Peptides against a protein of PDB entry 2L5G. Designs and how they scored, part 6

Target 1, 41 residues: chain A of PDB entry 2L5G
Amino acid sequence: LSKEELIQNMDRVDREITMVEQQISKLKKKQQQLEEEAAKP

## One batch from the design tools (peptide; aimed at target 1 A39)

Design b1_p12_3_s2 (made by RFdiffusion4, then SolubleMPNN; from b1_p12_3, 5 letters changed)
Fold by OpenDDE base, seed 1:
Structure b1_p12_3_s2 (fold): chain B 41 residues (1-41), chain A 12 residues (1-12)
Amino acid sequence: as target 1 above (41 residues)
Amino acid sequence: EEEKKKKEEEEK
């Protein structure tokens, strides 16, 4: 594995992490909205 | 010569 391949793999993983974190944030917001709607009488 | 440059770039 060249240093260039390691950097390219790091950049790919960093993009995948960012995408997963954005998905988690959206899912947490939806969960909170559903919990607030279910808690309304 | 081109094959040596490709190996030196692949080693970086």
Scores: peptide ipSAE 0.036, ipTM 0.515, DockQ to the pose 0.000
OpenDDE base, seeds 2, 3, 4, 5: peptide ipSAE 0.036, 0.032, 0.034, 0.034; ipTM 0.511, 0.503, 0.512, 0.507

Design b1_p12_3_s3 (made by RFdiffusion4, then SolubleMPNN; from b1_p12_3, 6 letters changed)
Fold by OpenDDE base, seed 2:
Structure b1_p12_3_s3 (fold): chain B 41 residues (1-41), chain A 12 residues (1-12)
Amino acid sequence: as target 1 above (41 residues)
Amino acid sequence: EKLREELEKLEE
């Protein structure tokens, strides 16, 4: 791997992390909504 | 940042 390939791989991984964190946040919000709906009598 | 700066210095 050249230095440029390593930097490009780091940039890719940083974007993938950001995308996964946004997905986790959306899923946690949906989970909370479903838990609040299930807790209604 | 630090690792990118270290990799940038390996440009020889």
Scores: peptide ipSAE 0.042, ipTM 0.615, DockQ to the pose 0.000
OpenDDE base, seeds 1, 3, 4, 5: peptide ipSAE 0.015, 0.020, 0.019, 0.042; ipTM 0.225, 0.274, 0.248, 0.604; seed 1 fails the geometry check

Design b1_p12_3_s4 (made by RFdiffusion4, then SolubleMPNN; from b1_p12_3, 4 letters changed)
Fold by OpenDDE base, seed 5:
Structure b1_p12_3_s4 (fold): chain B 41 residues (1-41), chain A 12 residues (1-12)
Amino acid sequence: as target 1 above (41 residues)
Amino acid sequence: EKEEEEKRKEEE
């Protein structure tokens, strides 16, 4: 694995991390909304 | 020898 391949793999992983973090943020927002809806009398 | 050096540069 070249230094160039390692950098390309890091760039891919950084993009994948960003995508997963955006998914986590959306899921956390949905969780909070469901918790707020369940807490309404 | 040169062909083995090119393969090492492609794998590096």
Scores: peptide ipSAE 0.031, ipTM 0.494, DockQ to the pose 0.000
OpenDDE base, seeds 1, 2, 3, 4: peptide ipSAE 0.030, 0.032, 0.028, 0.031; ipTM 0.498, 0.494, 0.491, 0.500; seed 2 fails the geometry check

Design b1_p12_4 (made by RFdiffusion4)
Pose (drawn by RFdiffusion4):
Structure b1_p12_4 (pose): chain A 41 residues (1-41), chain P 12 residues (1-12)
Amino acid sequence: as target 1 above (41 residues)
Amino acid sequence: EEKLEELKKLLD
């Protein structure tokens, strides 16, 4: 289209990935509590 | 801005 308007769309998509990826990181740490509680005597 | 210039050069 203009080698610019389309480039801007790529930057917006990359920001959406960081939100999904941030949720997985928080959920992974939550597993530690559940995994640590289950391994405790 | 640098990334836009680099991408424009690659597309030219």

Design b1_p12_4_s1 (made by RFdiffusion4, then SolubleMPNN; from b1_p12_4, 6 letters changed)
Fold by OpenDDE base, seed 5:
Structure b1_p12_4_s1 (fold): chain B 41 residues (1-41), chain A 12 residues (1-12)
Amino acid sequence: as target 1 above (41 residues)
Amino acid sequence: NKKIEEFKKKLE
């Protein structure tokens, strides 16, 4: 593993983290919408 | 991720 390969792997992991964080944000928004809909009579 | 960027800068 070169220093460059390590940095490239870190860039990949950082992109994967960003994608998961965006998915968590979408799921939290969907959860809030479902909670607000369930609170309507 | 700020920690990843700080670690990359230490490798350079």
Scores: peptide ipSAE 0.182, ipTM 0.754, DockQ to the pose 0.361
OpenDDE base, seeds 1, 2, 3, 4: peptide ipSAE 0.173, 0.180, 0.172, 0.176; ipTM 0.750, 0.754, 0.753, 0.753

Design b1_p12_4_s2 (made by RFdiffusion4, then SolubleMPNN; from b1_p12_4, 9 letters changed)
Fold by OpenDDE base, seed 4:
Structure b1_p12_4_s2 (fold): chain B 41 residues (1-41), chain A 12 residues (1-12)
Amino acid sequence: as target 1 above (41 residues)
Amino acid sequence: EQRRREFQKQME
């Protein structure tokens, strides 16, 4: 792996982290909505 | 929400 290939792999991982964090945020919001709906009669 | 509206209508 060249220095340039390592930087490209870091940039890919940073993008993948951002995408996963957005998915986690969306799932947490859906979980909270389902918990609030289950807690209401 | 929809299920709660249906339940509320059954209790009226």
Scores: peptide ipSAE 0.017, ipTM 0.370, DockQ to the pose 0.007
OpenDDE base, seeds 1, 2, 3, 5: peptide ipSAE 0.016, 0.015, 0.016, 0.015; ipTM 0.344, 0.337, 0.342, 0.338

Design b1_p12_4_s3 (made by RFdiffusion4, then SolubleMPNN; from b1_p12_4, 5 letters changed)
Fold by OpenDDE base, seed 2:
Structure b1_p12_4_s3 (fold): chain B 41 residues (1-41), chain A 12 residues (1-12)
Amino acid sequence: as target 1 above (41 residues)
Amino acid sequence: EEKLKEFKEKLE
């Protein structure tokens, strides 16, 4: 791995982290909506 | 995120 290949892999991992964090946020919001709907009598 | 940015800046 060159220095440039390492930097490119870091940029890729940073984008993957951002995508996963956005997915977690969406899933948490959906979970909260389902919990709120299930708590309605 | 911040630590990864700082590490990248040290590599450049």
Scores: peptide ipSAE 0.120, ipTM 0.729, DockQ to the pose 0.293
OpenDDE base, seeds 1, 3, 4, 5: peptide ipSAE 0.117, 0.115, 0.118, 0.120; ipTM 0.726, 0.725, 0.728, 0.729

Design b1_p12_4_s4 (made by RFdiffusion4, then SolubleMPNN; from b1_p12_4, 6 letters changed)
Fold by OpenDDE base, seed 4:
Structure b1_p12_4_s4 (fold): chain B 41 residues (1-41), chain A 12 residues (1-12)
Amino acid sequence: as target 1 above (41 residues)
Amino acid sequence: EEKLKEFREKLE
């Protein structure tokens, strides 16, 4: 792996982390909405 | 983030 390939792999991993964190945030928000709806009498 | 930026700048 060249230095350029390492930087490119780091950039890819950073983008993948950001995408997964955004997915986790959306799923947590949807979970909370479902828990709030299930807690209504 | 800052440590990763400094690491990238050292690789370039």
Scores: peptide ipSAE 0.065, ipTM 0.678, DockQ to the pose 0.320
OpenDDE base, seeds 1, 2, 3, 5: peptide ipSAE 0.064, 0.064, 0.062, 0.063; ipTM 0.677, 0.679, 0.675, 0.676

Design b1_p12_5 (made by RFdiffusion4)
Pose (drawn by RFdiffusion4):
Structure b1_p12_5 (pose): chain A 41 residues (1-41), chain P 12 residues (1-12)
Amino acid sequence: as target 1 above (41 residues)
Amino acid sequence: EQQKEKEEAKKE
């Protein structure tokens, strides 16, 4: 299309990945509490 | 480090 308008679409998609990826990092830490609680006597 | 923290928490 103009080697520019399409390039801008790529930058918006990359931002959406960071939001999903940020949720998994917070969910992984939550597993620690649940995994640590379950391993406690 | 996360496994060591789990082991310490088991010991306590």

Design b1_p12_5_s1 (made by RFdiffusion4, then SolubleMPNN; from b1_p12_5, 8 letters changed)
Fold by OpenDDE base, seed 4:
Structure b1_p12_5_s1 (fold): chain B 41 residues (1-41), chain A 12 residues (1-12)
Amino acid sequence: as target 1 above (41 residues)
Amino acid sequence: KEKERIEKARKE
């Protein structure tokens, strides 16, 4: 692996981390909404 | 700064 290939792989992993963190945030918000709806009489 | 070192290393 060249230095350029390692940097490209790092930039890919950083994008994948950002996408997964956004998915976790959306899922946590959806979980909270479902918990708030289930707590309504 | 460390960010400037990384950016310099990406241009080499």
Scores: peptide ipSAE 0.038, ipTM 0.553, DockQ to the pose 0.011
OpenDDE base, seeds 1, 2, 3, 5: peptide ipSAE 0.024, 0.024, 0.021, 0.036; ipTM 0.319, 0.346, 0.307, 0.546; seed 5 fails the geometry check

Design b1_p12_5_s2 (made by RFdiffusion4, then SolubleMPNN; from b1_p12_5, 8 letters changed)
Fold by OpenDDE base, seed 5:
Structure b1_p12_5_s2 (fold): chain B 41 residues (1-41), chain A 12 residues (1-12)
Amino acid sequence: as target 1 above (41 residues)
Amino acid sequence: SEQERIERARQE
């Protein structure tokens, strides 16, 4: 792997981390909504 | 910083 390939792979991983963090945030919000809806009689 | 090291690495 060239230095440029390592940097490109790092930048790819950083984008993937950001996407996963956004997915986790969305899923946590959805979980909270479902828990709130399930707590309504 | 580590970020400055990465940026220098991107310019080489």
Scores: peptide ipSAE 0.060, ipTM 0.591, DockQ to the pose 0.011
OpenDDE base, seeds 1, 2, 3, 4: peptide ipSAE 0.058, 0.059, 0.058, 0.059; ipTM 0.589, 0.576, 0.582, 0.581

Design b1_p12_5_s3 (made by RFdiffusion4, then SolubleMPNN; from b1_p12_5, 8 letters changed)
Fold by OpenDDE base, seed 2:
Formats: structure tokens, sequence, C-alpha cells
Structure b1_p12_5_s3 (fold): chain B 41 residues (1-41), chain A 12 residues (1-12)
């Protein structure tokens, strides 16, 4: 792998991380909502 | 910002 290929792979991984972090945030918020609804008598 | 600096350093 050239230095340029390593940088391109790093840029791809950063975008993938950002997308996964946004998904985790949305899922955590949904989990909290479901846990709060399930805790209501 | 730090990641950007690392990327710029790897391009040299």
Amino acid sequence: as target 1 above (41 residues)
Amino acid sequence: EEEKRIKEAMEK
C-alpha cells in the first residue's frame, strides 16, 4: 500500500466511524425511550 | 484537527 492508499483508507474508516457513531446515538436514544416506556406502570 | 495534522504529515 502506498502512503496515498493508506490516507484514502483512513479517510474511508473515519467516515464509517462517524456513520456508526450516529447510528449508536440513535439506537441509545431509542433504547432509553423503550426502557422509560417499559418502566411506566 | 489532530487527525487532519496526522494526515497532512503522512502526505510528505
Scores: peptide ipSAE 0.046, ipTM 0.623, DockQ to the pose 0.012
OpenDDE base, seeds 1, 3, 4, 5: peptide ipSAE 0.018, 0.046, 0.020, 0.046; ipTM 0.462, 0.623, 0.440, 0.621

Design b1_p12_5_s4 (made by RFdiffusion4, then SolubleMPNN; from b1_p12_5, 7 letters changed)
Fold by OpenDDE base, seed 1:
Structure b1_p12_5_s4 (fold): chain B 41 residues (1-41), chain A 12 residues (1-12)
Amino acid sequence: as target 1 above (41 residues)
Amino acid sequence: KEQERIEQARKE
């Protein structure tokens, strides 16, 4: 593994983290909406 | 600090 390969792998992981964090944020927002809708009488 | 070290490592 060259230094360049390690940096490329890091950049890939950073992109994957960002994508997963965006998915978590969307899911949390959807959960909150469903909880608010379920709390309506 | 850590990001500066990563950026320095990218220039080598």
Scores: peptide ipSAE 0.050, ipTM 0.582, DockQ to the pose 0.012
OpenDDE base, seeds 2, 3, 4, 5: peptide ipSAE 0.049, 0.049, 0.049, 0.048; ipTM 0.577, 0.580, 0.582, 0.571

Design b1_p12_6 (made by RFdiffusion4)
Amino acid sequence: AAAAAAKAAAAA
Pose (drawn by RFdiffusion4):
Structure b1_p12_6 (pose): chain A 41 residues (1-41), chain P 12 residues (backbone only)
Amino acid sequence: as target 1 above (41 residues)
Amino acid sequence: not in this file (backbone only, 12 residues)
């Protein structure tokens, strides 16, 4: 299209990945509490 | 056995 308008769409998509990836990092740490609680005597 | 089951549920 213009080697510019399409480039801008790529930057918006990359931002959406960071939001999904941020949720996984928080969920992974939550596993630690559940995993640590389950391993405790 | 219960602790292993709880660990498996937490991983799921």

Design b1_p12_6_s1 (made by RFdiffusion4, then SolubleMPNN; from b1_p12_6, 11 letters changed)
Fold by OpenDDE base, seed 3:
Structure b1_p12_6_s1 (fold): chain B 41 residues (1-41), chain A 12 residues (1-12)
Amino acid sequence: as target 1 above (41 residues)
Amino acid sequence: SEREKKLQEARE
């Protein structure tokens, strides 16, 4: 692996982390909505 | 960050 390939792989992983964190945030928001709906009488 | 700076320097 060249230095450039290593940097490209790091930038790819950083993008994948950001996408997963956004998915976690959306799932947490959906969980909170379902918990709020389930708490309504 | 210092990490981002080092990465930028490594891309040059």
Scores: peptide ipSAE 0.049, ipTM 0.599, DockQ to the pose 0.012
OpenDDE base, seeds 1, 2, 4, 5: peptide ipSAE 0.049, 0.031, 0.034, 0.048; ipTM 0.598, 0.311, 0.314, 0.602

Design b1_p12_6_s2 (made by RFdiffusion4, then SolubleMPNN; from b1_p12_6, 11 letters changed)
Fold by OpenDDE base, seed 4:
Parts: structure tokens; C-alpha cells; sequence
Structure b1_p12_6_s2 (fold): chain B 41 residues (1-41), chain A 12 residues (1-12)
């Protein structure tokens, strides 16, 4: 891999990480909402 | 430089 291809792969991986982190955040928020709803008497 | 152009496009 050239230096330019390595940088392109890094920039791609950084985007994929950001997308996965946003998915995890949404799922954690949904989990918390379901736990709070289930904890209501 | 086509490599520099591709690198800039990959960062957009």
C-alpha cells in the first residue's frame, strides 16, 4: 500500500468508527428508555 | 497531482 492509500484507509476507518459509535449511542439511549419504562410502577 | 486529488476526495 502507498502512503496515500494508507491515509485513505485511515480516513475510511475513522468514518466507520464514528458511524459505529453513533449506532452504539442510539442503542444505549434506546436501552435506557426501555429500562426506565419497565421500571415505572 | 491525481493522487493528491484522490486524497482530498477521500477526506470530503
Amino acid sequence: as target 1 above (41 residues)
Amino acid sequence: DEKKKKLEEARK
Scores: peptide ipSAE 0.059, ipTM 0.637, DockQ to the pose 0.011
OpenDDE base, seeds 1, 2, 3, 5: peptide ipSAE 0.044, 0.047, 0.047, 0.047; ipTM 0.601, 0.615, 0.614, 0.615

Design b1_p12_6_s3 (made by RFdiffusion4, then SolubleMPNN; from b1_p12_6, 10 letters changed)
Fold by OpenDDE base, seed 1:
Structure b1_p12_6_s3 (fold): chain B 41 residues (1-41), chain A 12 residues (1-12)
Amino acid sequence: as target 1 above (41 residues)
Amino acid sequence: SEKEKRLQEARA
C-alpha cells in the first residue's frame, strides 16, 4: 500500500470506529432500559 | 410494568 492508501484506510477505520462506538452506546442504552424494565414488578 | 401489563392481558 502507498502512504496515501494507508492514510485513506486509517481515515476509513476511524470513521468505522466512530460508527461502531455509537452503535455500542445505543445498544447499551437499550440494554439498560430493558434491564430496568425487567427489574420492575 | 410489563408484568402488570401481562397480568392485565391475561385477565382480558
Scores: peptide ipSAE 0.029, ipTM 0.385, DockQ to the pose 0.064
OpenDDE base, seeds 2, 3, 4, 5: peptide ipSAE 0.028, 0.025, 0.027, 0.025; ipTM 0.385, 0.321, 0.371, 0.336

Design b1_p12_6_s4 (made by RFdiffusion4, then SolubleMPNN; from b1_p12_6, 11 letters changed)
Fold by OpenDDE base, seed 2:
Structure b1_p12_6_s4 (fold): chain B 41 residues (1-41), chain A 12 residues (1-12)
Amino acid sequence: as target 1 above (41 residues)
Amino acid sequence: EEKKKRLEEARK
């Protein structure tokens, strides 16, 4: 792997991390909404 | 929302 290929792989991983973090945030919000609705009589 | 919907259905 060249230095340029390593930088390109880092940039790809950083984008994938950001996408996964956004998915986790949406899932946590959905979980909280389901827990709040389940706790309401 | 489910409780509000049940109360609205019970008033029809």
Scores: peptide ipSAE 0.024, ipTM 0.310, DockQ to the pose 0.045
OpenDDE base, seeds 1, 3, 4, 5: peptide ipSAE 0.019, 0.023, 0.019, 0.020; ipTM 0.314, 0.307, 0.317, 0.312

Design b1_p12_7 (made by RFdiffusion4)
Pose (drawn by RFdiffusion4):
Structure b1_p12_7 (pose): chain A 41 residues (1-41), chain P 12 residues (1-12)
Amino acid sequence: as target 1 above (41 residues)
Amino acid sequence: EKKKEEKEKKKK
């Protein structure tokens, strides 16, 4: 289209990945508590 | 400080 308007769309998509990826990181740490609580005597 | 000194001078 103009080698510029389409480039801008790529930057917005990359931002959306960070949000999904930030949720998985918080959920992985939550597993530690559940995994640590289950391994406790 | 100068305002305190002026207040003290008025009270005196």

Design b1_p12_7_s1 (made by RFdiffusion4, then SolubleMPNN; from b1_p12_7, 11 letters changed)
Fold by OpenDDE base, seed 2:
Order: sequence, then C-alpha cells, then structure tokens
Structure b1_p12_7_s1 (fold): chain B 41 residues (1-41), chain A 12 residues (1-12)
Amino acid sequence: as target 1 above (41 residues)
Amino acid sequence: DRERRERQRREQ
C-alpha cells in the first residue's frame, strides 16, 4: 500500500464510522420510542 | 395498548 492508498483507506473508514454512528443514533431513538410506547397501558 | 402487547406475545 502506498501512502496515498493508506490515506484513501482512512477516509473510507471515517465515512463508514459516520454512517454507523448515524444508524446507532436512529436505532437508539427508535428503542426509546418503543420503550415509551410499551410503558403506556 | 394492552391488546396490542398481548397479540405480539402470541406471535413469538
């Protein structure tokens, strides 16, 4: 791997991290909504 | 809704 290929791979991983963090945030919000709905009689 | 929670428990 050249230095340029290593930088490109880092930039790809940073984008993948950002996408996974957004998915986690969405799933946490959905979990909270389901917990609040399940707490209603 | 209690009835919705009872249906979901029967489908598992």
Scores: peptide ipSAE 0.028, ipTM 0.494, DockQ to the pose 0.000
OpenDDE base, seeds 1, 3, 4, 5: peptide ipSAE 0.026, 0.024, 0.022, 0.023; ipTM 0.417, 0.504, 0.523, 0.451; seeds 3, 4 fail the geometry check

Design b1_p12_7_s2 (made by RFdiffusion4, then SolubleMPNN; from b1_p12_7, 11 letters changed)
Fold by OpenDDE base, seed 5:
Structure b1_p12_7_s2 (fold): chain B 41 residues (1-41), chain A 12 residues (1-12)
Amino acid sequence: as target 1 above (41 residues)
Amino acid sequence: SEQRRQQELERQ
């Protein structure tokens, strides 16, 4: 891989990380909602 | 610009 190909691969991985972090945030919010609903008497 | 970024990558 050239230096350019390595930088392009890093830019792709940074975007993939951001997408996964957004998915984790959505799943954590859904988890919290389910825990709050399960805690209701 | 993307053009300036490309020129900088070609110089390295």
Scores: peptide ipSAE 0.032, ipTM 0.560, DockQ to the pose 0.000
OpenDDE base, seeds 1, 2, 3, 4: peptide ipSAE 0.030, 0.029, 0.030, 0.025; ipTM 0.579, 0.536, 0.428, 0.466

Design b1_p12_7_s3 (made by RFdiffusion4, then SolubleMPNN; from b1_p12_7, 11 letters changed)
Fold by OpenDDE base, seed 1:
Structure b1_p12_7_s3 (fold): chain B 41 residues (1-41), chain A 12 residues (1-12)
Amino acid sequence: as target 1 above (41 residues)
Amino acid sequence: SSEEEQRRREEE
C-alpha cells in the first residue's frame, strides 16, 4: 500500500512538472516576442 | 507461491 501510493504520488508530480515546464516555455517565448517588438524602432 | 508473493508486494 505505501509503495503503490508513493509510485502514484511520483506519477502525479511528474505530470505536474511537465505541465509547469510547458507553461514556462510558453511564457519565455512570449517574453522574447515582446522584447523583440519593444526593440523595433 | 509466486502469486502469493505478488499479492504481498501489492499490499506494501
Scores: peptide ipSAE 0.067, ipTM 0.683, DockQ to the pose 0.000
OpenDDE base, seeds 2, 3, 4, 5: peptide ipSAE 0.055, 0.061, 0.059, 0.055; ipTM 0.651, 0.665, 0.673, 0.660; seeds 2, 3 fail the geometry check

Design b1_p12_7_s4 (made by RFdiffusion4, then SolubleMPNN; from b1_p12_7, 10 letters changed)
Fold by OpenDDE base, seed 2:
Structure b1_p12_7_s4 (fold): chain B 41 residues (1-41), chain A 12 residues (1-12)
Amino acid sequence: as target 1 above (41 residues)
Amino acid sequence: EEERRRREEEEE
């Protein structure tokens, strides 16, 4: 793997991390909404 | 010399 191939692989992984972090944020928000709805009498 | 350096940078 050339240094250029390693940089390209790093850029791909950084994009995948950003996408997963956005999914985690959406899931955490949905979890909080469900917990707040379940806590209403 | 510049052409040699460019080839070495493309091989890295």
Scores: peptide ipSAE 0.050, ipTM 0.635, DockQ to the pose 0.000
OpenDDE base, seeds 1, 3, 4, 5: peptide ipSAE 0.047, 0.048, 0.048, 0.045; ipTM 0.624, 0.626, 0.630, 0.618

Design b1_p12_8 (made by RFdiffusion4; failed a check: a repeat of another design)
Amino acid sequence: AAAAAAAAAAAA
Pose (drawn by RFdiffusion4):
Structure b1_p12_8 (pose): chain A 41 residues (1-41), chain P 12 residues (backbone only)
Amino acid sequence: as target 1 above (41 residues)
Amino acid sequence: not in this file (backbone only, 12 residues)
């Protein structure tokens, strides 16, 4: 299209990945509490 | 979640 407008769309998509990826990092740490609580006597 | 279930089974 103009080697520019389409480039801008790529930058917006990359931002959406960071939000999904930020949720998994928080959910992974939550597993620690549940995994640590289950392993406790 | 599966790892927490396995840890609970091992502790039991």

Design b1_p12_8_s1 (made by RFdiffusion4, then SolubleMPNN; from b1_p12_8, 10 letters changed)
Fold by OpenDDE base, seed 2:
Structure b1_p12_8_s1 (fold): chain B 41 residues (1-41), chain A 12 residues (1-12)
Amino acid sequence: as target 1 above (41 residues)
Amino acid sequence: LQKALEALKKTL
C-alpha cells in the first residue's frame, strides 16, 4: 500500500463509520419510540 | 476526521 492508498482507505473507513453512526441513531430513535409505545397503558 | 485526512493528503 502506498501512502496515497492508505489515506484513500482511511477516507473510505471514515465515510463507512459516518454511515453506520447515522444508522445507529435511526435505530436508537425507533427503539425509543417502541419503548414509549410499550409503556402506554 | 475528513479535514485531518485532507491536511495529511496535502502534506504527503
Scores: peptide ipSAE 0.107, ipTM 0.724, DockQ to the pose 0.012
OpenDDE base, seeds 1, 3, 4, 5: peptide ipSAE 0.088, 0.098, 0.104, 0.098; ipTM 0.702, 0.716, 0.720, 0.718

Design b1_p12_8_s2 (made by RFdiffusion4, then SolubleMPNN; from b1_p12_8, 10 letters changed)
Fold by OpenDDE base, seed 5:
Structure b1_p12_8_s2 (fold): chain B 41 residues (1-41), chain A 12 residues (1-12)
Amino acid sequence: as target 1 above (41 residues)
Amino acid sequence: LERAEQARKETE
């Protein structure tokens, strides 16, 4: 891999991390909603 | 991103 290919792979991984973090945030919000709905009598 | 930018600066 050239130095430029390594940089491009790092930029790709950083984007993948950001997408996964957004998915985790969405899932945590959905979990909290389900926990609140399940706590209603 | 920051490490990629540092790696670019070391080649210039």
Scores: peptide ipSAE 0.042, ipTM 0.639, DockQ to the pose 0.011
OpenDDE base, seeds 1, 2, 3, 4: peptide ipSAE 0.014, 0.014, 0.010, 0.008; ipTM 0.256, 0.308, 0.329, 0.284; seed 1 fails the geometry check

Design b1_p12_8_s3 (made by RFdiffusion4, then SolubleMPNN; from b1_p12_8, 10 letters changed)
Fold by OpenDDE base, seed 1:
Structure b1_p12_8_s3 (fold): chain B 41 residues (1-41), chain A 12 residues (1-12)
Amino acid sequence: as target 1 above (41 residues)
Amino acid sequence: LERAREAREKTE
């Protein structure tokens, strides 16, 4: 891999991390909502 | 990372 290919791979991984973090945030919020709904009698 | 890429492309 050239230095440019390594930088391109890093930029790709950073985008993938950002997408996964957004998915985790959405899932955590959904989990909290389901836990709050399940805790209602 | 993008700013670091642009800085490197200017030094090549």
Scores: peptide ipSAE 0.038, ipTM 0.609, DockQ to the pose 0.010
OpenDDE base, seeds 2, 3, 4, 5: peptide ipSAE 0.023, 0.019, 0.035, 0.029; ipTM 0.279, 0.368, 0.612, 0.524; seed 5 fails the geometry check

Design b1_p12_8_s4 (made by RFdiffusion4, then SolubleMPNN; from b1_p12_8, 10 letters changed)
Fold by OpenDDE base, seed 4:
Structure b1_p12_8_s4 (fold): chain B 41 residues (1-41), chain A 12 residues (1-12)
Amino acid sequence: as target 1 above (41 residues)
Amino acid sequence: LERAQEALKKTQ
């Protein structure tokens, strides 16, 4: 792997991290909604 | 990651 290929792989990983963080945020919001709905009598 | 990419670019 050249230094350029390593930089390109780091750019890819950074995008994948951002996508996973957005998924975690959506899942946490859904979890909170389900917990709030389950707390309603 | 950006700081590590910048460091890697400076070592070329």
Scores: peptide ipSAE 0.083, ipTM 0.733, DockQ to the pose 0.011
OpenDDE base, seeds 1, 2, 3, 5: peptide ipSAE 0.082, 0.079, 0.079, 0.081; ipTM 0.731, 0.727, 0.728, 0.730

## One batch from the design tools (peptide; aimed at target 1 E16)

Design b2_p13_1 (made by RFdiffusion4)
Amino acid sequence: AAAAAAAAAAAAA
Pose (drawn by RFdiffusion4):
Structure b2_p13_1 (pose): chain A 41 residues (1-41), chain P 13 residues (backbone only)
Amino acid sequence: as target 1 above (41 residues)
Amino acid sequence: not in this file (backbone only, 13 residues)
């Protein structure tokens, strides 16, 4: 289209990935508490 | 995200 308007769309998509990826990082740490509690005597 | 993908597909077309 203009080698510019389409480039801007790529930057918006990359930002959406960071939100999903941030949720997995928080969920992974939550597993530690559940995994640590389950391994405790 | 779906709206951004539709707008990008319309701009490419």

Design b2_p13_1_s1 (made by RFdiffusion4, then SolubleMPNN; from b2_p13_1, 13 letters changed)
Fold by OpenDDE base, seed 3:
Structure b2_p13_1_s1 (fold): chain B 41 residues (1-41), chain A 13 residues (1-13)
Amino acid sequence: as target 1 above (41 residues)
Amino acid sequence: MEKILEEMKKLLE
């Protein structure tokens, strides 16, 4: 691994983290909506 | 995680 290959791998991992965090946020919002709808009489 | 990756990039440049 060159220095440049290491930086490129770090940039890839940063983008993958951001994508996973966005997916987690969407799933948490969907979970909250389902919990709120299930709590209605 | 993002801050650690940013700091490591700065140490590599």
Scores: peptide ipSAE 0.112, ipTM 0.718, DockQ to the pose 0.100
OpenDDE base, seeds 1, 2, 4, 5: peptide ipSAE 0.109, 0.104, 0.109, 0.111; ipTM 0.714, 0.710, 0.714, 0.717

Design b2_p13_1_s2 (made by RFdiffusion4, then SolubleMPNN; from b2_p13_1, 13 letters changed)
Fold by OpenDDE base, seed 1:
Structure b2_p13_1_s2 (fold): chain B 41 residues (1-41), chain A 13 residues (1-13)
Amino acid sequence: as target 1 above (41 residues)
Amino acid sequence: LEEILKEMQKLLE
C-alpha cells in the first residue's frame, strides 16, 4: 500500500459509509411508517 | 459492503 493507495482506500470507505448511512435512514423511515400504519385502528 | 447494500436494498423493496 502506497500512501496514495491508502488515501484512495479511505475515500472509498468514507463513500461506502455514507451510502450505508443513507440506506439505514431509509430503512428507519420505512420502519417508522410501518409502525405508524400498524398503530392505526 | 456491496453485499450489505444489496441486502438492505431488498429490504426496502
Scores: peptide ipSAE 0.033, ipTM 0.539, DockQ to the pose 0.079
OpenDDE base, seeds 2, 3, 4, 5: peptide ipSAE 0.033, 0.033, 0.033, 0.033; ipTM 0.542, 0.543, 0.545, 0.537

Design b2_p13_1_s3 (made by RFdiffusion4, then SolubleMPNN; from b2_p13_1, 13 letters changed)
Fold by OpenDDE base, seed 2:
Structure b2_p13_1_s3 (fold): chain B 41 residues (1-41), chain A 13 residues (1-13)
Amino acid sequence: as target 1 above (41 residues)
Amino acid sequence: LKEILEEMRKLLE
């Protein structure tokens, strides 16, 4: 594993983290919407 | 996690 290959793997991991964080944010927003709709009479 | 990756990048550059 060269230094350049290590940097490329770090860039991949950063992109994967961003994608997972965006998915978590979308799921949290959907959860909040479902809780707000379930609280309506 | 992103902060750790940034620190590791700075150590490699």
Scores: peptide ipSAE 0.242, ipTM 0.773, DockQ to the pose 0.102
OpenDDE base, seeds 1, 3, 4, 5: peptide ipSAE 0.242, 0.239, 0.239, 0.239; ipTM 0.773, 0.771, 0.771, 0.772

